# Designs tried in a protein design run: peptides against a protein of PDB entry 3ZOQ. Part 139

Target 1, 223 residues: chain A of PDB entry 3ZOQ
Amino acid sequence: QLLQDSWWNQLKEEFEKPYYQELREMLKREYAEQTIYPDSRDIFNALHYTSYDDVKVVILGQDPYHGPGQAQGLSFSVKPGVKQPPSLKNIFLELQQDIGCSIPNHGSLVSWAKQGVLLLNTVLTVRRGQANSHKGKGWERLTDRIIDVLSERERPVIFILWGRHAQMKKERIDTSKHFIIESTHPSPFSARNGFFGSRPFSRANAYLEKMGEAPIDWCIKDL

## One batch from the design tools (peptide; made by RFdiffusion4, then SolubleMPNN)

Design b2_p23_3_s1 (from b2_p23_3, 10 letters changed)
Fold by OpenDDE base, seed 1:
Structure b2_p23_3_s1 (fold): chain B 223 residues (1-223), chain A 23 residues (1-23)
Amino acid sequence: as target 1 above (223 residues)
Amino acid sequence: MEEEERKKILEEMKAAHDSSYLE
């Protein structure tokens, strides 16, 4: 029997809607005719690694890295052996300054995902070398629904919103139940304007402890 | 959820998703 994730109960109706069917047909063509990232098997890795019930923290990204071998279906994360992108390097710098973690020799954030950190991009696919090439094709509606069902969840969630794009989702989050950590984006263009020193990792753990939950082990082991 | 069980779910879901895009 096929084991179903708790996300299925939350999202199954979306997959039957015309917008998603059109998106899926588009993606079938794209993957057949173009080089698309991530691998089709990895598109929903964020949901695969972190079930609906297990979500403690959400970190929103925009769309996947568009270079060969980079994207692994998790926001900001890259496959082992891949050079750390600038934003990810800054994330690790802040992690080090915030809670003293060493900078890992890889860029995989899978260990966060396995602990309940939903690493969600708002757009889940991209053409090689063409950032935001799949923007406005239907992903945003699905990922908005993901945010909505988390917002509706009784058990509180911590949303980490880096930059304006992610912060635009704040209107979908019930701030009476859920916690939001906001700062500028970790991009080199914006990190010094508020991301550095924002201490999102210790702040997230402080909220988790306040809720009586186990904190996230944000430190990433070398491979 | 136990790690081993989660891993199995991940593998099954990946396989199912991949199959749907091979059509």
Scores: peptide ipSAE 0.022, ipTM 0.532, DockQ to the pose 0.018
Fold by OpenDDE base, seed 4:
Structure b2_p23_3_s1 (fold): chain B 223 residues (1-223), chain A 23 residues (1-23)
Amino acid sequence: as target 1 above (223 residues)
Amino acid sequence: MEEEERKKILEEMKAAHDSSYLE
């Protein structure tokens, strides 16, 4: 039984559909038989931390980190005490260059989520050590719906789309209402081809200010 | 929303998710 909230009102019909029920049954088996990330209680952390109405910015990821203790249910974010993955390190490097923030001593992006940054992966679970192992199992249909209902929202949203995978979702976004910030992925394999210098954080805040909304405090304090 | 209120909501949502998942 999920708590009634702004996301529930938007997604309740999805949870009753056969595809989601099949996904849920699959997940029950996966979590029982294998090591799956994140913890089952953390699967929907992005929606837990950022309500439908509170979303200001969306940052799309692909699927969770597949190493022990890493995944936090938030795209690109890792639990405190976990070594920052290469892509996250590059995100913080760009953050420093863009708006002068210090590089934090941890990789938790919870402070962004609490301010209205929806840190959404398109696939919300993964088997240990097996990237994209839960691709095509039903998550994409749910997360597409999440993008759709945000696109349909009257109050504008800023979508930050790093890399081709995220950018493929642009067709679902009403660009007459919403703002798109695109660049290459922060991965070491692509960051120097456009991510560095893209200044997504200042650009996002510029849009927020234009909309009359409070900017995001992107700087992350040490723990 | 106050931080304490958000924390409470988060905890309630997590609990609800866990219960739903175990059904």
Scores: peptide ipSAE 0.026, ipTM 0.580, DockQ to the pose 0.018; fails the geometry check
Fold by OpenDDE base, seed 5:
Structure b2_p23_3_s1 (fold): chain B 223 residues (1-223), chain A 23 residues (1-23)
Amino acid sequence: as target 1 above (223 residues)
Amino acid sequence: MEEEERKKILEEMKAAHDSSYLE
């Protein structure tokens, strides 16, 4: 059995480009001089947990949580033992209302990632306490390429796009081939304006069933 | 892909990342 990720064939050319090398050099300096999240070993966890070929669903975030111990390299997800952020709490509330899942006692979405849910932030690192501090440094070009190669994939993908930032990526998605689920963001500032009641989890599974694929088990067990 | 196989891939990728990514 091969122990390699199919992402390499899709992204290897990006890693050789000057923008990415400059990004990498910036990150080396940032991690040496600042407190950066997530841990450097966890930056690419979304790709580690979900191979290119195994992606069924994509959930886009902006950038990692910037508090200590929170970010684990997956959009919206927090490490076990960390208080659930407001947006994540609302995600679990909608999950409960949508398909009846219990609210877990932790905020780790690793079980989703292992089933083919790519939990991708558009920016993959952040300085402690400084939201969007690594915006415009090169991550967006790489993550745009990730979206592009998924859009070009023959096997359809479901993109869940919460809020305007994620929805701006819709122009990169071939909607004749792939499925889009859109609503307002799960943030307390916007959740009541469309996120609650949007039922993204059951809708995603409905598309998977139409494609002849196994649905996602969205329910998360307690740890 | 079986979960056991995916775990092995993840471990290998993480090890490679730790050893070379930010060096």
Scores: peptide ipSAE 0.023, ipTM 0.571, DockQ to the pose 0.018
Fold by OpenDDE base, seed 3:
Structure b2_p23_3_s1 (fold): chain B 223 residues (1-223), chain A 23 residues (1-23)
Amino acid sequence: as target 1 above (223 residues)
Amino acid sequence: MEEEERKKILEEMKAAHDSSYLE
């Protein structure tokens, strides 16, 4: 028996709308004509790993890593064997300082996703070497809907919003029901201005405990 | 989107979710 995944019920109407149809046609051309990340089978990995009902925490990213072999359809996450990007290194540094986790020898955040951490980028595809190349093509409307349906959910969600881009989505979140953790972005350009010391992991778990939910095991084992 | 494609997406999503708990 397959577990219930309610994302389809939440999003099926979006897939029928003209904007998404146009987006899909664009993506078909892009994937056929040039190198696009992540692999087309991995575009919706965030939704695959974390069902609508199982979402406990949301971490918003902008768009996928645009280097070869990096993106795996999860915000900030990279495939095993890939060098950890600077922002991810800083995430792990904060994780270590926050709750004492060791720095893993890889950058895969799949273990978080499996526990209910929705690792969602606002744009879900990118051309190789061209950051934000698929910005404004329709993904933002779909991912806005993802945020909206989570905001409408009765069971509270914790939204971790690093940096201005993610924080712009705050207006879509019902803060009477849901919890927001905000700081500067983990990027080397901004991490020392508020990300370090923000302790998002322990704070998220504190909210989960208040709600009577199991905390996230944020520590990642070596491969 | 065809109905059969919708069904496939749903099943793939459900299967992926199940597998994530078994790993």
Scores: peptide ipSAE 0.025, ipTM 0.557, DockQ to the pose 0.016; fails the geometry check

Design b2_p23_3_s3 (from b2_p23_3, 11 letters changed)
Fold by OpenDDE base, seed 1:
Structure b2_p23_3_s3 (fold): chain B 223 residues (1-223), chain A 23 residues (1-23)
Amino acid sequence: as target 1 above (223 residues)
Amino acid sequence: EEEKKREELLKEMKEAHDSSYLE
């Protein structure tokens, strides 16, 4: 898949910076010497599926799932045929309670991405079995820039920020232009403390409709 | 010369992001 020109224009200045070059060199070593997720061709899937101009909603994650075959370059999403992780199960439970969607038989959120939901992790790679292993290696600087350029966009964006990690990015978002939906994380450890009942999907669509935009079809069909 | 090097690097990065990235 191609990096959309709209993203390239927004991010090209980052790619020539030393931090990014060092990150890429690190990743070359990591992928050569260890099992790293997602597949290298899938690292930027969030940007591949959703152009800069087409972003309607942003859902921030931390880093990719670190189990075999799970990560597909989209926050919270897993490849078809992969067991739904606990957080994703809770996302679908809230989706069902919020707007009546059935629980899909897979965990791929590609249909959201194709509709303008940027499913962005702040860190885009991870070592197998080692959560946060690539934290602080440079991804956060790039993904901060992604948030920044979206914040600078005139057309409003809806940011869904689940949990404290994602909510720390709120300071980078111009809330005079953009909408924020915050709750606790969908993790089993926190979902009952605010995520359930937060109705992020209907709230996001309400904002979209207010802006005169087509709502997201959040319901995911079985494969 | 520096600008040419910059352009070449950007070209490489663009091509990388349009492919398997690390290959």
Scores: peptide ipSAE 0.379, ipTM 0.875, DockQ to the pose 0.015
Fold by OpenDDE base, seed 4:
Structure b2_p23_3_s3 (fold): chain B 223 residues (1-223), chain A 23 residues (1-23)
Amino acid sequence: as target 1 above (223 residues)
Amino acid sequence: EEEKKREELLKEMKEAHDSSYLE
């Protein structure tokens, strides 16, 4: 898929910087020598599915799933046919309790992305079986810039920040223009401490409606 | 010359992001 022109215009200055070139060279080596997720063609799927101008909601993740066939370049999302990870199961449970959606028989969140939900990880690649293996290699600087340019956008954005890692990005968000929905992480270790009952989906749609925008159809159809 | 190199790099990056990125 092609990188949207709107993102290119916002990020081109980052791509020419040494840190990004070093990151890319590192990734070339990593993908050649090891199993890295997601597929290199899918690294920027979040930006491919959702243009800069079309972003309505941002959901931040940390780094991709590190198991075979899982990561598809979208935070929390897994390819069809892949068992839903525990955090994703909890997301769907909250979705059901929040707005009555049925639990889908797959874990792909592509339908959200196509509606303007930017499913962005702060780190966009990972070694198989090694969580956070590409932390501190340059992705965070790029994804910080993504958050920054969205924060600078005049048209408001809704940021859904689950857990402390995502919430640390709040300092980069102009809360005079943009809306924040915060709770504990959907992980089984933290979901009962605030994620369940947080109703992020209905709250997001409420903000969208107040802004005169079409709400997100959060319900996911079976495949 | 520096500007030319910059433009060439940007072109390369754009093409890379329009393809498999690393291939």
Scores: peptide ipSAE 0.368, ipTM 0.872, DockQ to the pose 0.015
Fold by OpenDDE base, seed 5:
Structure b2_p23_3_s3 (fold): chain B 223 residues (1-223), chain A 23 residues (1-23)
Amino acid sequence: as target 1 above (223 residues)
Amino acid sequence: EEEKKREELLKEMKEAHDSSYLE
């Protein structure tokens, strides 16, 4: 799987920095010594599926799912055949209520990514069974740069920021150019406090249409 | 020499991102 050239051009300066070199060396040890998710080939799937130029929408997550077979390098997404996590179930419930999509029989959001939805976690790896185990190891600096270069882009981007963690990135986004959709997190602990009824999917499409861009087909087909 | 090292590093990084990343 090739990193999109458009991302390479935007991020190559980060890859030569000591923090990233140290991060990569750390990851080599981690993947060799214990079970790390996602598969090393899937770490940058968000950038693989969505080029820098093709980004229309960004959905920020924190870090990958830490259970077997779940993470596939896309925020909130799980591989086919994997039971949908509670937050993802709530995302699909809101999707259904917002724009009438059927709830899919799987949890893969690859179809969104292929349409320009950057499903980016702020931390891109995790140890099995240890949430946030790779927090503060360098990923946040890279993903902050990803947000920065998107914010600097002249072509507008829609940022969907669920929960406080994602919303902390708002300060990095030029709101004079880009559109932000905020609500509580889809987690069962917070979804009823604002996520449900927030209608992020229709709002995103309305903005895309206003910009003269094709809307996202948010409805996911069964496999 | 430093520029050469920089270019070699970038080449390595690019190749890494074109494959399994950690090999």
Scores: peptide ipSAE 0.346, ipTM 0.865, DockQ to the pose 0.014
Fold by OpenDDE base, seed 3:
Structure b2_p23_3_s3 (fold): chain B 223 residues (1-223), chain A 23 residues (1-23)
Amino acid sequence: as target 1 above (223 residues)
Amino acid sequence: EEEKKREELLKEMKEAHDSSYLE
């Protein structure tokens, strides 16, 4: 997999900064000494599947799933053959209620990514069984820059911000150019407080159509 | 020389992102 040139042009200045070099050195140690997710080749899958120019929608997550075989470098997504986590199940329930899609027999959101849905976690790695173990190590500065360069883009982007963590990034988004869809998190602890019925998928497509762009085919086929 | 070092670093980082990243 290759980092798209459009992202390289936007982010190359970050990669030469001390914070990122320190982050990468830390990650080298972590992957050597601990079980870290996702696989090192999958860390930047969100950018691999969705170029800077191809981004239509952004869905922000916090950090990767920390169980074996789950994380594949895309927010909320799990590898085929892995049981769907509770939040993802709720995402598919809302998808079904929103636009009538069937619930897929897997949890891979790669088909969304290939259509221009940037499935970005704010922290891109995690230790096995230790949620947020790599918080505050430098990822947030890089992913903030990703949000910034998208906000600076002239072509509008739709940001789907589920929960308070994602919504904290709203201040970085130029709402004069870009669209924001906000609700509570799809987690079982918060989904009934606003996520269910928020209809983010149809709303996103409505914005895309208004912009003269092709809508996302949110329905996911069985494998 | 500083410019050359910067260019070498960027080349390394670009190649890393097109591979296993941490190898």
Scores: peptide ipSAE 0.342, ipTM 0.863, DockQ to the pose 0.014

Design b2_p23_3_s4 (from b2_p23_3, 11 letters changed)
Fold by OpenDDE base, seed 4:
Structure b2_p23_3_s4 (fold): chain B 223 residues (1-223), chain A 23 residues (1-23)
Amino acid sequence: as target 1 above (223 residues)
Amino acid sequence: MEEEERAKLLEESKAAHDSSYLE
């Protein structure tokens, strides 16, 4: 018998809860009154590109980029044509050193998402120019549930947790079943303290291969 | 058949997510 594989099936109960309805109402006001990123159609892109059952790897971010045209609903990713933010540049530097990939001429990580890399921010919206402006408004409860349902999944997941914020979610992950890759954040302020040389990409693929799964093609082609 | 069902379920998820913020 075919099993269900939809985020709606996993999260439908959350959408009926008061906290989410309050979040929704807040977001309606925010999008109407201010410039909010990403575009409302892109808020759930991480879930759009990577189904529940197709998740192989999770990379947690905090909240979306808050500059014009940057955020595309995927953690650390920016739309094509957008200058690569410092953290993303460092991610690509580590990618190059880890597994030899060339640095792409764009910052879109959609190719990762399509392969089963859930690029999830814990907060899914932000006001223009105001980092963490939507912190504590309800997103964290929903994204915690996303982590929970993945942790409860029988098929193992690899969680890449860069920095303290992401690592705080480790308590929600069943480490007897799932794999954790931890390091400092790729931010210029922390990358040299452990992110560089952490080799998260080869390590993730090593776990996938041990599980008998196809590795991620982390190399990103130019557009 | 499995891929078709997955595609349908994903579409349902997309529709649900989109509708929650388009009203």
Scores: peptide ipSAE 0.021, ipTM 0.449, DockQ to the pose 0.016
Fold by OpenDDE base, seed 3:
Structure b2_p23_3_s4 (fold): chain B 223 residues (1-223), chain A 23 residues (1-23)
Amino acid sequence: as target 1 above (223 residues)
Amino acid sequence: MEEEERAKLLEESKAAHDSSYLE
């Protein structure tokens, strides 16, 4: 007899709501008429790689990278062979300073996702070359629900909230049960104002150890 | 949670998400 803690069990009612049906219809048109990222089969990769019960850590992003071949349905992550974006480079710099990991020769964070790091953007699609083009179309309501059901979960979650956009979601998180790690965004425009030296990776693992859970192996192997 | 149960839950979630969304 299986536990009933999958994402489908948590989100199935959302997919039947009018807002989501309208979002789907919009996306059908967008993918037919425009170049949209990520690939339609990759939109929910964050949920595919990290089930509801497997979530240990959440890292919130805004929306997908809008360049060709970049987005793979995971916040901050890029497909192998793609040049690391500036924010991701800074993430790896902090990772190196925090826990001594080498900087990988690629930008895929799939290994984190497979270990229970939910790499969730608040908006899950974008038009090529047009950042935030799908803002306010319905994704935020679904991803808010994702945060809500995690907040309601008995087993604690660690939320890493980089920058103001992510930190706005703090009001949805029950801090009596869950842990929050906040800093400025890893963007070159903000990283030196608090992201560098924030040590989110070791801090996350410290919380996991206190909970009696296995830490995340944040180090990423070369491909 | 056993690995077999985790694997089944993951696959069920993946299949449900895929079938409920764009293909």
Scores: peptide ipSAE 0.025, ipTM 0.533, DockQ to the pose 0.017
Fold by OpenDDE base, seed 5:
Structure b2_p23_3_s4 (fold): chain B 223 residues (1-223), chain A 23 residues (1-23)
Amino acid sequence: as target 1 above (223 residues)
Amino acid sequence: MEEEERAKLLEESKAAHDSSYLE
């Protein structure tokens, strides 16, 4: 089996479906013939770091960073030592303004993932230098199912949906059980139109506390 | 113990993925 955690029970049926088999075959070719990000071992890092039962918050991204050494299988996150992309810089600016966290000297969000923040891209791979090159190849169907099974979970989840792409997934979320935080995207092109001042981190923690759960320590330590 | 167990399970999961996903 691909996953040795609680996600396998939720997703095993998807892995048997033709669309996923076709996706897998495509990926085998792509990784053999092209430079694909993230590393093949890191594709499912979001699921590895955050089990199905441990998910408290979901942050949806589109697809991985397409530059060398950037993507680490977590939405918006970059490996240590990698320059923070503009959107991530804005995320940290909002984090600082929202709850007073210092801006870290790196861009790794692994500490969030380990606390139950599912950092999920809707498309989990990308060809080097070609944004959205793996769009429409099958990932969206799998990641839709990930959203679905979380929506079906009785224990509430907080979905942070930045921008139109992520917000299109709102229809899949049972808002009678789950909480949604929406704003414009942290991209420099949109951040000033609603992302800044949206205070997603404090709002997420307020909801967690209301439900009797431990809040997320959003502050990231320097490396 | 729980944290260590979780870490072990994570590593096992990653190892399984690494060895079987695209092969």
Scores: peptide ipSAE 0.025, ipTM 0.553, DockQ to the pose 0.017
Fold by OpenDDE base, seed 2:
Parts: sequence; C-alpha cells; structure tokens
Structure b2_p23_3_s4 (fold): chain B 223 residues (1-223), chain A 23 residues (1-23)
Amino acid sequence: as target 1 above (223 residues)
Amino acid sequence: MEEEERAKLLEESKAAHDSSYLE
C-alpha cells in the first residue's frame, strides 16, 4: 500500500475518488514530460515520517521548492547540502531566539518529522522553476482531508499556521480540541511583520506539556 | 480574497522558494 497503516486507514477512500485518480494521471504525465519536484518517491514523505497517530504538531507550507535537489517532501525542509532558502534561514533565526538552538549547517527538518511534526505542504508537487504550477490540480482536496482527519482526531494537535495561505485552513480545525499558533510567514517579505518574536517553538512545547505529551526537541544537530 | 492579500500570498511563496528573490 501507498501509506503507513495509520494514514491509509484515514485516507484510503480519497485515493479511490475520481479527483485523485485524475491528479495521479496528471502527475504521471508531468513526471514523464517535465522535471517535477520532489522525486516521485518523496511526494508523501511527510506522511511517511510522521504517522497519523504520532502527529503532535502540523506546520503547513504552500508547495515544494522548485529548484534542483531542494525539495524532499517536507514543508520548508531542504536536503542536506542544499543552501538554506531565506524562509528557512528565518525559521532557524527564530528558533535560536526562541529557545536557544544553534543554527544547523543544513536545512533538513527530518528530525522534526520523526518526532511528530507533520511538515505538510498543501500542494505536494511542483514543476522545476515554476512555483505553484500544480496549484488547483487536486492536491488541495487531499491535504484538506488530511487536515480534516487530524481535526477529527480526539487526541489534540497543534497547528502552526505561518502566513495567510496556511491561516485559510483555520476554519477546518476544531479549536475546541486543537491549538493554533499563528503569525506572519517566515519569508523575508513578511517575517519582520510578526514572525520574528512569535516564538512558535516554545509555545508549541508549552501546549504539548499542558496536554501531558513530550515536547519536541526542535534543535537540529549538524551533519 | 482581496487583491492585496493575494499579492502578499504570492510574494510570500516566492520569497520562501528562491534564495535570490530578495537579493
């Protein structure tokens, strides 16, 4: 099967729906005719690294990085050896200011994913050099369902919503059960308008501790 | 969605993905 059992049980019905079949056929053509990121085997890495039951925190992104070797199927994350994009640099700056973590020498957020941080883009593929090229092709319906099934989960989740795109998903989240941390986007365009100083990492851990769960070790070790 | 909001969303996305966007 495509996904781990916990996610498969939540999403298997989506994969049988016409919209996803159409998306899949589109992607087959795209990967055959264009350079598409991430690698097709990495599209669902966010779900591979973080099972449905293990999700503690969700960080929403828009779509994958569109440069060579960058995207690895996790929002904001880049493969080791890849220059940190500006938004990611700002994420690490806030991380350092918030809880004192050192700036890592790489941009991989896999260590977060393995601890229960679902690094989910709303659109999971992109054409090389063409940001948002796969917007409106069906991914949003699937990722909306991912948000929905998490919202329906009894065990609380923390949603970190940076920027207006992510914040548009707030209406899908049951705030009677789940927690939301909002700020402006970490991009240089908006980071100084609220992201810096928002302290999302310590705030997330405070919620986790309040729920009786282990906090996330947000500090990333050098490779 | 307001035009200014859409423009901001687009700029945020571009800035997130391209290291040379604001350089």
Scores: peptide ipSAE 0.031, ipTM 0.680, DockQ to the pose 0.159; fails the geometry check

